Peptides against a protein of PDB entry 7PB4. Designs and how they scored, part 73

Target 1, 105 residues: chain A of PDB entry 7PB4
Amino acid sequence: KMLNIKEYKEKLLSTLGEFLEDHFPLPDRSVKKKKKNIQESSVNLITLHEMLEILINRLFDVPHDPYVKISDSFWPPYVELLLRNGIALRHPEDPTRIRLEAFHQ
Target 2, 218 residues: chain B of PDB entry 7PB4
Amino acid sequence: DALQMAVGYFEKGPIKASQNKDKTLEKHLKTVENVAWKNGLASEEIDILLNIALSGKFGNAVNTRILKCMIPATVISEDSVVKAVSWLCVGKCSGSTKVLFYRWLVAMFDFIDRKEQINLLYGFFFASLQDDALCPYVCHLLYLLTKKENVKPFRVRKLLDLQAKMGMQPHLQALLSLYKFFAPALISVSLPVRKKIYFKNSENLWKTALLAVKQRNR

## One batch from the design tools (peptide)

Design b1_p22_2_s1 (made by RFdiffusion4, then SolubleMPNN; from b1_p22_2, 12 letters changed)
Fold by OpenDDE base, seed 3:
Structure b1_p22_2_s1 (fold): chain B 105 residues (1-105), chain C 218 residues (1-218), chain A 22 residues (1-22)
Amino acid sequence: as target 1 above (105 residues)
Amino acid sequence: as target 2 above (218 residues)
Amino acid sequence: MDEEFQKLLDFQQFFENLGWFQ
């Protein structure tokens, strides 16, 4: 049973990941490589897939406090996308924390 | 140069020692406004000032004035737009500023140097359709950006749901018509044959400025 | 059904309803 849940989760995330890469890719920051030394902070942005994986894992690992702190690696458009589609919710008292929505039917 | 001093002021922020902070702010703001409306701004100046207007560094009144004078001399950098979209999502700008930004983006669309990265933001813009205040302008933007590859069943469903909620809005009809053009099999609903695509707010705050920019770049 | 499995099913159904698996 546990193996089946893990495999199912991995398959689900993989399938979702393919969709997210096609429709919500990160902007190519490499276009700026040519000219000016603007120290755009070397903050490595994570993919939307990785962000969702973090949120899902937190929900499973810490169900009583399923909130994740928004880091600099969280691209703001992705955060907004998740919030607007009802995939994630902001913490009512701390706007820097978000959780995966409880998709209870 | 007075403009360089003004841009530098907004970038670095007010130096604590200035006794007349408000007068200094107004002076620099007027300098930017005057140059922008007369000659347009360089792409680098727009890059700096656009981010400032959306970052929440200044009050809404100042941000609005800065954003209204984001008029290019020649081109706007696509990178500036991508960064601006990121700032919109940080939540430090007002709803009115967000609306103004989308109006600006539509108005200045032809002056953006490249569209490759903006096209990657298609899904994000599409998600903003549910914001009632943004919806008319986002529809217009999407009308400009939409390619056949963007027309997917899930987006069609979302547009139809929005139409059911908001009614047959002209801006939604325009976008749906474009979607039907690219993928007629996905849209079984009969759309009214409108001869003219009408996005109401073609009353561009920048109409006169854009005409001047086009004349200078001919 | 295992609560965790149900959560995954709910998750899947939500994204299916969004059309993100199509």
Scores: peptide ipSAE 0.485, ipTM 0.870, DockQ to the pose 0.040; fails the geometry check
Fold by OpenDDE base, seed 1:
Structure b1_p22_2_s1 (fold): chain B 105 residues (1-105), chain C 218 residues (1-218), chain A 22 residues (1-22)
Amino acid sequence: as target 1 above (105 residues)
Amino acid sequence: as target 2 above (218 residues)
Amino acid sequence: MDEEFQKLLDFQQFFENLGWFQ
């Protein structure tokens, strides 16, 4: 049964969530406390799961422009992880935009 | 023996107190080089030294010399190769060291005992195609590794895009030809029937040594 | 094998396998 695109997306996101929870736990928020002076920009970093969810959603919802702008909520090591492993691609003209690799095409 | 002492030196690192650190390093490096080119190295010695060469423990010149003498007596352990690739991910080695590693990997490919784990690294190697310096050697490696299950539409697109960017490079053509062989429906483009596959002679650095290894193992 | 490297490989394989479900 061809799962409806919506059902497939939800299944993908759920499976991804389980995988990421097992393999890529959030860095403990606790380590930032000790070094004093840099203004804790209160930017809530999103999880790798949330980052991938955004990318997946964009790919499915806007396939003709699947790029997402990197926000301050994107933890740089996660962005690098996705790019280095070929999971995401940087926009050729705008380094602040990334897309999920079109594994399904 | 002298080789064990040399390997042990590289593994444990230089003891801080020696006044003649550079002379000692050179002595041990020459010992490894001499044995490697004459007899080859045991799999255990390659395991240790290959990790050292890629870990960033020593300077680029030393790492390059170590990597150049990673010549097997008999076999290279697949585990050593997997560990080496893990060091590439950490990024403590120079770009030139990465190139040399891929050249080494292609040259020594037949001496690696198993390929199952290396085949699982296919996607990692494929991701390295975007590096212009690595691309020719990665194509050669992928040519050796590619199975039907690796030939996917997104990889075909990436190869075609790379060809559009870089032109009809012999190494890309070789890989695309292999892809077309496994999945003709994915590659509509007419590829020139090249009777001879030409990769850059990655093995040239080790040609004499490899001949000697093959002769000893006959 | 470095645990981090293994995790990266697993992650890559996971995404590559997602392409088979279409």
Scores: peptide ipSAE 0.035, ipTM 0.553, DockQ to the pose 0.380
Fold by OpenDDE base, seed 5:
Structure b1_p22_2_s1 (fold): chain B 105 residues (1-105), chain C 218 residues (1-218), chain A 22 residues (1-22)
Amino acid sequence: as target 1 above (105 residues)
Amino acid sequence: as target 2 above (218 residues)
Amino acid sequence: MDEEFQKLLDFQQFFENLGWFQ
């Protein structure tokens, strides 16, 4: 049972990677907002692939609480993209938490 | 003609130099409204104006008025609808505009020339069920679009979850009944046998105009 | 269809289709 879930997850992530590479260019990490003075919290924005990997991992690893807290590394347009297209869902009580839609169930 | 000038104004945008921008806007808007309600609009005019209404080029009041007069003379191009839905994904339109659009889409559904591309938007529409303001109209739209291949286990669960949250809403029951028809094995819950399907009368805003369109195209 | 919108549709379909590999 565990082996099948892991293999499925790996295949899912691999296939997703291939799809995203073809369809979604990596946002140039260089959106250095030259805001001068505030500490360069160089919050490295994660890719859409990495965001989805986090969401997928959470769904498989913690299926009873599949929600991920939105961090500063989550590019807001990607979050909104996933939410608007029904790929992700906000937690009903905590808008800072999102989950992957359970398409497999 | 006056309509072409009005459509051209909305397409090109207000020329910066006009001192009386509001009067010019109102004049052209009234021209579009008058023609749309009297005769309907050509598919090309709807293509232009529908995109403008959803693009965020103008304010919400103007967009609402444009959208309300998207009445076809004959047909609406599927491509126009697809483009319109693409604007919904960008998220520049107000919640009220989204509601009005779904009402319009349901009301004008039979006047859309093709449905092949619209059917591919099924998942997008289904995602909009989570919006309480959109849910009644989206259910109606999905009722019109749903095919057997759209009835998936996760969508059944989502509809049942929505029912648990919102109660036994007539529009949700109608959609669930259709889902049960296509995939009875996925819906173990006994649905009340409703003799009549009740959706909100989305067409009421255009009822008179739609009757006139149907009469002209007979 | 707008290319960006098509990509979004493809993306949604991708996830929906992944449910079948279960």
Scores: peptide ipSAE 0.379, ipTM 0.801, DockQ to the pose 0.369
Fold by OpenDDE base, seed 4:
Structure b1_p22_2_s1 (fold): chain B 105 residues (1-105), chain C 218 residues (1-218), chain A 22 residues (1-22)
Amino acid sequence: as target 1 above (105 residues)
Amino acid sequence: as target 2 above (218 residues)
Amino acid sequence: MDEEFQKLLDFQQFFENLGWFQ
């Protein structure tokens, strides 16, 4: 069962990756440089694929607390994309935490 | 012809060297608008232009105008709609364009040649219910698309949650009633029996155009 | 089948399948 779940997860992530790479590339680092005069926050943004991978992994690894804390590596437009499309949900009490939507119930 | 030139312009994009890009754009846009409202557009023309309107190739104002003139002469290809939905997923279009698209999709629903592939996109449409601006039109679309197989517990919960949030909206009530019809065991809540299902049809921007199309195809 | 359509189906199926693991 676990092997099948892992393999299935990997296949899903791979399929998703192909889709996301075509349509949701990483934002050019140049866009953040114009607004922040101040702090060179060298924060490496993660891909939408990586973001989803984190969310999926959290759901599988910690199903009782499937929420992920939004870090500076999470590009806000991607977070909003996930939320807006019902893919992710914001924690009701902590807006800095998001989870994958429950599609099974 | 003038229409082919106009469609070709939108497809190929503006030639870099034209100093009068805006005038040329406006000319071609007016050509498309005029033909669309007078005669309707061929399925192939709609395929091209609908894709352009949602691709983000042009500004929101242009995209809006293109989308408003996506009036069929006869039929719309379901493939065109599928491609359009793919663009919605990519998110390069504005919120207003999305609203207009769903309004268009509802308005043009009967002119779409096939529904099999569109029905497979049920989940994508359902996900758009959470957008307050889209919700009325998405409910109408889902009302047209919903089959028993689409009525799942999680979707019922989502609809009930939406109802709790926004109240018993007529469009939501219509969809819930349909869900209850297909799966009465999933919906314990008593829904008021409405004799007439009213969706916001009053704002159908294409009503006059569609009447004209129907008259020409009779 | 249009490649874009297949991508959409895959994307949808992905999330539907995630529900099986919740």
Scores: peptide ipSAE 0.088, ipTM 0.631, DockQ to the pose 0.451; fails the geometry check

Design b1_p22_2_s2 (made by RFdiffusion4, then SolubleMPNN; from b1_p22_2, 12 letters changed)
Fold by OpenDDE base, seed 3:
Structure b1_p22_2_s2 (fold): chain B 105 residues (1-105), chain C 218 residues (1-218), chain A 22 residues (1-22)
Amino acid sequence: as target 1 above (105 residues)
Amino acid sequence: as target 2 above (218 residues)
Amino acid sequence: MEEEFQKLLDFQKFFENLDMFQ
């Protein structure tokens, strides 16, 4: 039974990954501006799939506190997409934390 | 240069020690406005000022004035647009600023140097169709961006649902017509044969300025 | 909502139900 649940989770995440890659890819910020000196912190942005995976894993691992802190690796459009569509919810007391939200019917 | 000083002021922010902060801000804002409308702004200046206008660093009135004078001398960097879209999603700008940005983006579309990264934002623009205030301008933007690869069954369904909710809006009909052109099998609904695609935004705030830019770059 | 996101939500609900039985 547990093996089947894990396999189903992996299949679901894979399917979502393909969908998200096709419709919500990360813009290549890597325009190599040769300008050496600006320590623009090369914040490595994660994919929307990776973001959802983090949120799902947090829900699984810590169901009593399923909130993830928004890091600099979280691309703001992705965060907004999740929040606006009710896929994620901000923590009521800490807007820097989000969780997966079941659509309250 | 007065423009460089003005841009630098907005970039660095107001120095706390200035007794006449409002007068200084107004002076620099007028400098930017004057140069932008007369000569246009360099791509680097637009990059800086556009981000400032959308970052929430200043009040809505200032942001609106900055955004209204984002007129290119030659080109707008695609990177500036990508960054701007990111700022729209941070939620620090007003709804009116978002509307103005999409109007600006449509008006300035031909002056953007590249479209490859903007095309990758297609899904985000499409998601903004649900905002009633943005919908007319987003439809126009999507009309400019849409490729055959973007026309998917789920997007067709969403457009038809929007049409059911909002009625047969000219901007929505224009986009649906384009979708039908790329994927006729996905749209079984008979669309009225409109001879003219009408987007209300043909009379944009920048019409005179854009004519001047085109004349200077000939 | 996109069907894939709905599937994710369905999975979330399913998982929550399983955790109650553990």
Scores: peptide ipSAE 0.024, ipTM 0.662, DockQ to the pose 0.041; fails the geometry check
Fold by OpenDDE base, seed 1:
Structure b1_p22_2_s2 (fold): chain B 105 residues (1-105), chain C 218 residues (1-218), chain A 22 residues (1-22)
Amino acid sequence: as target 1 above (105 residues)
Amino acid sequence: as target 2 above (218 residues)
Amino acid sequence: MEEEFQKLLDFQKFFENLDMFQ
């Protein structure tokens, strides 16, 4: 049973990856290392697929605290996209943490 | 240079100790406005000031004035536009600022150096069609960005649904006509053959400035 | 709601159903 769930999760993530790459790709930040001292934090942004994978994994691994801390690698448009479409929820007491929204039937 | 001092003020923020914060702010804002309308701004200056205008660092009145003077001397960096869209998503700017930004983006579209990254944001812009205040300007932007690969059945359905809800709006018809051009099989509805595409004149705010920019770059 | 996101919602519903059957 666990093996089948894992395989299904992987297949689902793969299918989502293709969809998200086609419709919501990351803009290529040309990291022009111009020498000027603006600490443009060289933080590599993750894809929307990777973000969802993190959220899904957290839900499975830690179901009692399924919240993920928003890092600098989280592109703000992706975070807002998930929140506005009801895919994710902010923690009520900590706006820096988000989880997948449970579809309560 | 007075412009460098003004840009630096907006970037670093007001030094807490100044008794005349409002006078200093107004002085620097007028400096930026004067240079922008006379000569245009360098791409680096636009990058800094555009981010400031959309970040929520200053009040709505100041942000609006900054955004209105985002007039290029030559080009606008695509990276600045991508960053700006990111700020719009964070929601720290007013609805009026968002409208003004899309108007600005349409008006300045030809002065943006590259379009490859902006084209990747197509889905984000399309999602903004649901905002009634943004819809006319977003349709115009999408009209400029749309390629054959962007024309999908679900987007056609959404545009038709919007038309059913809002009526046969000229901006929706213009976009649908373009969609039909790229994918005639997806749009069975007979669209009225409009000989002229009419978008709201987003350029009106910058018409004089844009003419001056075009004259300087000839 | 954008149909693209409806697909994501459908996927989320699917994950929830899987968790209930664990």
Scores: peptide ipSAE 0.028, ipTM 0.636, DockQ to the pose 0.065; fails the geometry check
Fold by OpenDDE base, seed 5:
Structure b1_p22_2_s2 (fold): chain B 105 residues (1-105), chain C 218 residues (1-218), chain A 22 residues (1-22)
Amino acid sequence: as target 1 above (105 residues)
Amino acid sequence: as target 2 above (218 residues)
Amino acid sequence: MEEEFQKLLDFQKFFENLDMFQ
């Protein structure tokens, strides 16, 4: 049973990955903010696939607190996309935290 | 405050409300319209109402009227625009609403407080060029957003293909000229030297309102 | 993009259905 869940999770993530890479590519990372001399941390944006992977993993690993903190690597349009479609839910008390909604029904 | 009550109604109001059937809806909508055109709206009010207009919570007629009165008192939050674009991606709004949004975005571009996140949306806007109804306005928006780093070989090809399909449209020529300026090696085609850049509906629906906003913020 | 989001929603439903069989 557990092996089947892990395998299913991996298969799901793989299938989502292929789909999301084809349909939701990150805006071309080549907009490297020219480092003005201030150590503006070049925030590496993650893919929508990676974002979903983080959310799914958190749900499986910590089901009693399935919320993930939104980092600077989370592209705001993707976050909003997930929230607006009911794929993710914002924490009621902490707007910086989101969880996958699919598993709480 | 009457405006706060109106905004609160739209935020908490009924799903799929029809404008023609709800006197209360019409009252609140008129309140928002009156304040927006006279004084402009606060950034927070625009954030709420813009999201409502694009979420599909209300009917297309109501959404259109809300979107038409998204006039800032001072600034528009970049976050509001990012959220709005996310709604466009979800596809819950009509084609006419999408057109109106892009017109609004071009018209209000200078009033948006920051551009960093909007610049990251470049690819999403560029993908909308294939929509014939959106293309003129998207070209104008891209003309405002385009930096050297956005000019990629695949985008050049897409623009040239689009030109081949649609003909030499002034808005496409304007964008291509900018692309050639940033990356002359990528565009071997001779572009006509235009002294003036012309975009469709440069005289936007908000011209008078925007002049008033600029005067109040001087 | 609409079709793409519908696929994500379909995936969400797929996940929901899996939890019912656990």
Scores: peptide ipSAE 0.029, ipTM 0.563, DockQ to the pose 0.099; fails the geometry check
Fold by OpenDDE base, seed 4:
Structure b1_p22_2_s2 (fold): chain B 105 residues (1-105), chain C 218 residues (1-218), chain A 22 residues (1-22)
Amino acid sequence: as target 1 above (105 residues)
Amino acid sequence: as target 2 above (218 residues)
Amino acid sequence: MEEEFQKLLDFQKFFENLDMFQ
C-alpha cells in the first residue's frame, strides 16, 4: 500500500510537472537589479508544480495538520487559482495556511 | 521633493508618533493626486503606489484614491501590473477596488510598456468573468488580450454559459465575436454582427487625464 | 487554464480515491 502510494505520488507529480510547466509558467520577473536598496526581497517564486508538491507532501507527511504556510515564494495568483478551483482550502482560523482539499464529492 | 516624500510615506507607512496621522495622510495623498493629474507619475512611482493601493495596507477609501491617480507620465511597467494582479488574488482589497483596478487596467492598457507577461495572466482574467461586477471590464480586457491561442473550447463553453446566465450582454457579445473570428468552428451560434463594439467606455474616469498624457508625449 | 485545472481536479479525485483504499 505505501509503496503504491509513493509511486503514485511520484507519477502524479511527474505528470503534473510537465503539464504545469507548459500551461502555468511563472511570470518572468526579470527584476532588473537596479541597485537601489529597496529590499525587494528577491523572493524566488516557486512554480505551481513546486507549490502542489509542497501541499501533497504535507498531506502525506503530516496528515493530522496538512496545512502549509503561504510564504512569499507562493505567487498569489497560483494560491488563488488553487483555492478558487477547490484544489486547496484555507485554514479556517489562519488564512495564511492552506491545504489540499479532499474532493470528497 | 514633495512627491518623493509622499510616496515614501505610503511606502514606509505612517510613523507611529504622529498624532495627526490623518492630516499627514491626506496631505501626502493630495500631493500624489495633484502631481498625477497634472504631470502623471513615473513608472517607479506607479509601481510603488499601485502595490500599496492593492496590498491592503491602507483603508479602502485611501486605496481607491491612490488607484484613481495611477496616471502615467509616459509608461506603466508590465511588472507593476503583474504585481497588482498578484495582490488581487490575496484578497486584501475590496470588491470595489477590484472593479476599479480592472477599469484602470483597461483605461491604461496602451500605456503598459509590454504585454508578454500580462498575456500569461489571461486565464486569471478569464476566471474573473464570473464576477458580475468585473465581467464588463474583464471582457474588455480580454478583448484586448485575446489571441488565437487563447481561444479554447472550454473558454467558449464558459462564455456561452455566462451568456445564458446573464443574457446577451454587449461586452460578452464583443468577446464572443472575437472568439468566433479566431475559431469559427468552436462557435456555431449566430452572433449579431455588431458594426461597433461598445464596451462601457462611457465611464472612463481617466479620459481627461489620458488625453493630457497623450498630448504631453507627442 | 480551466481545462488545465480540471486536470488538476481530476488528479485530486484520483488521490482521494487512493486514500479511500488506504
Scores: peptide ipSAE 0.026, ipTM 0.560, DockQ to the pose 0.068; fails the geometry check

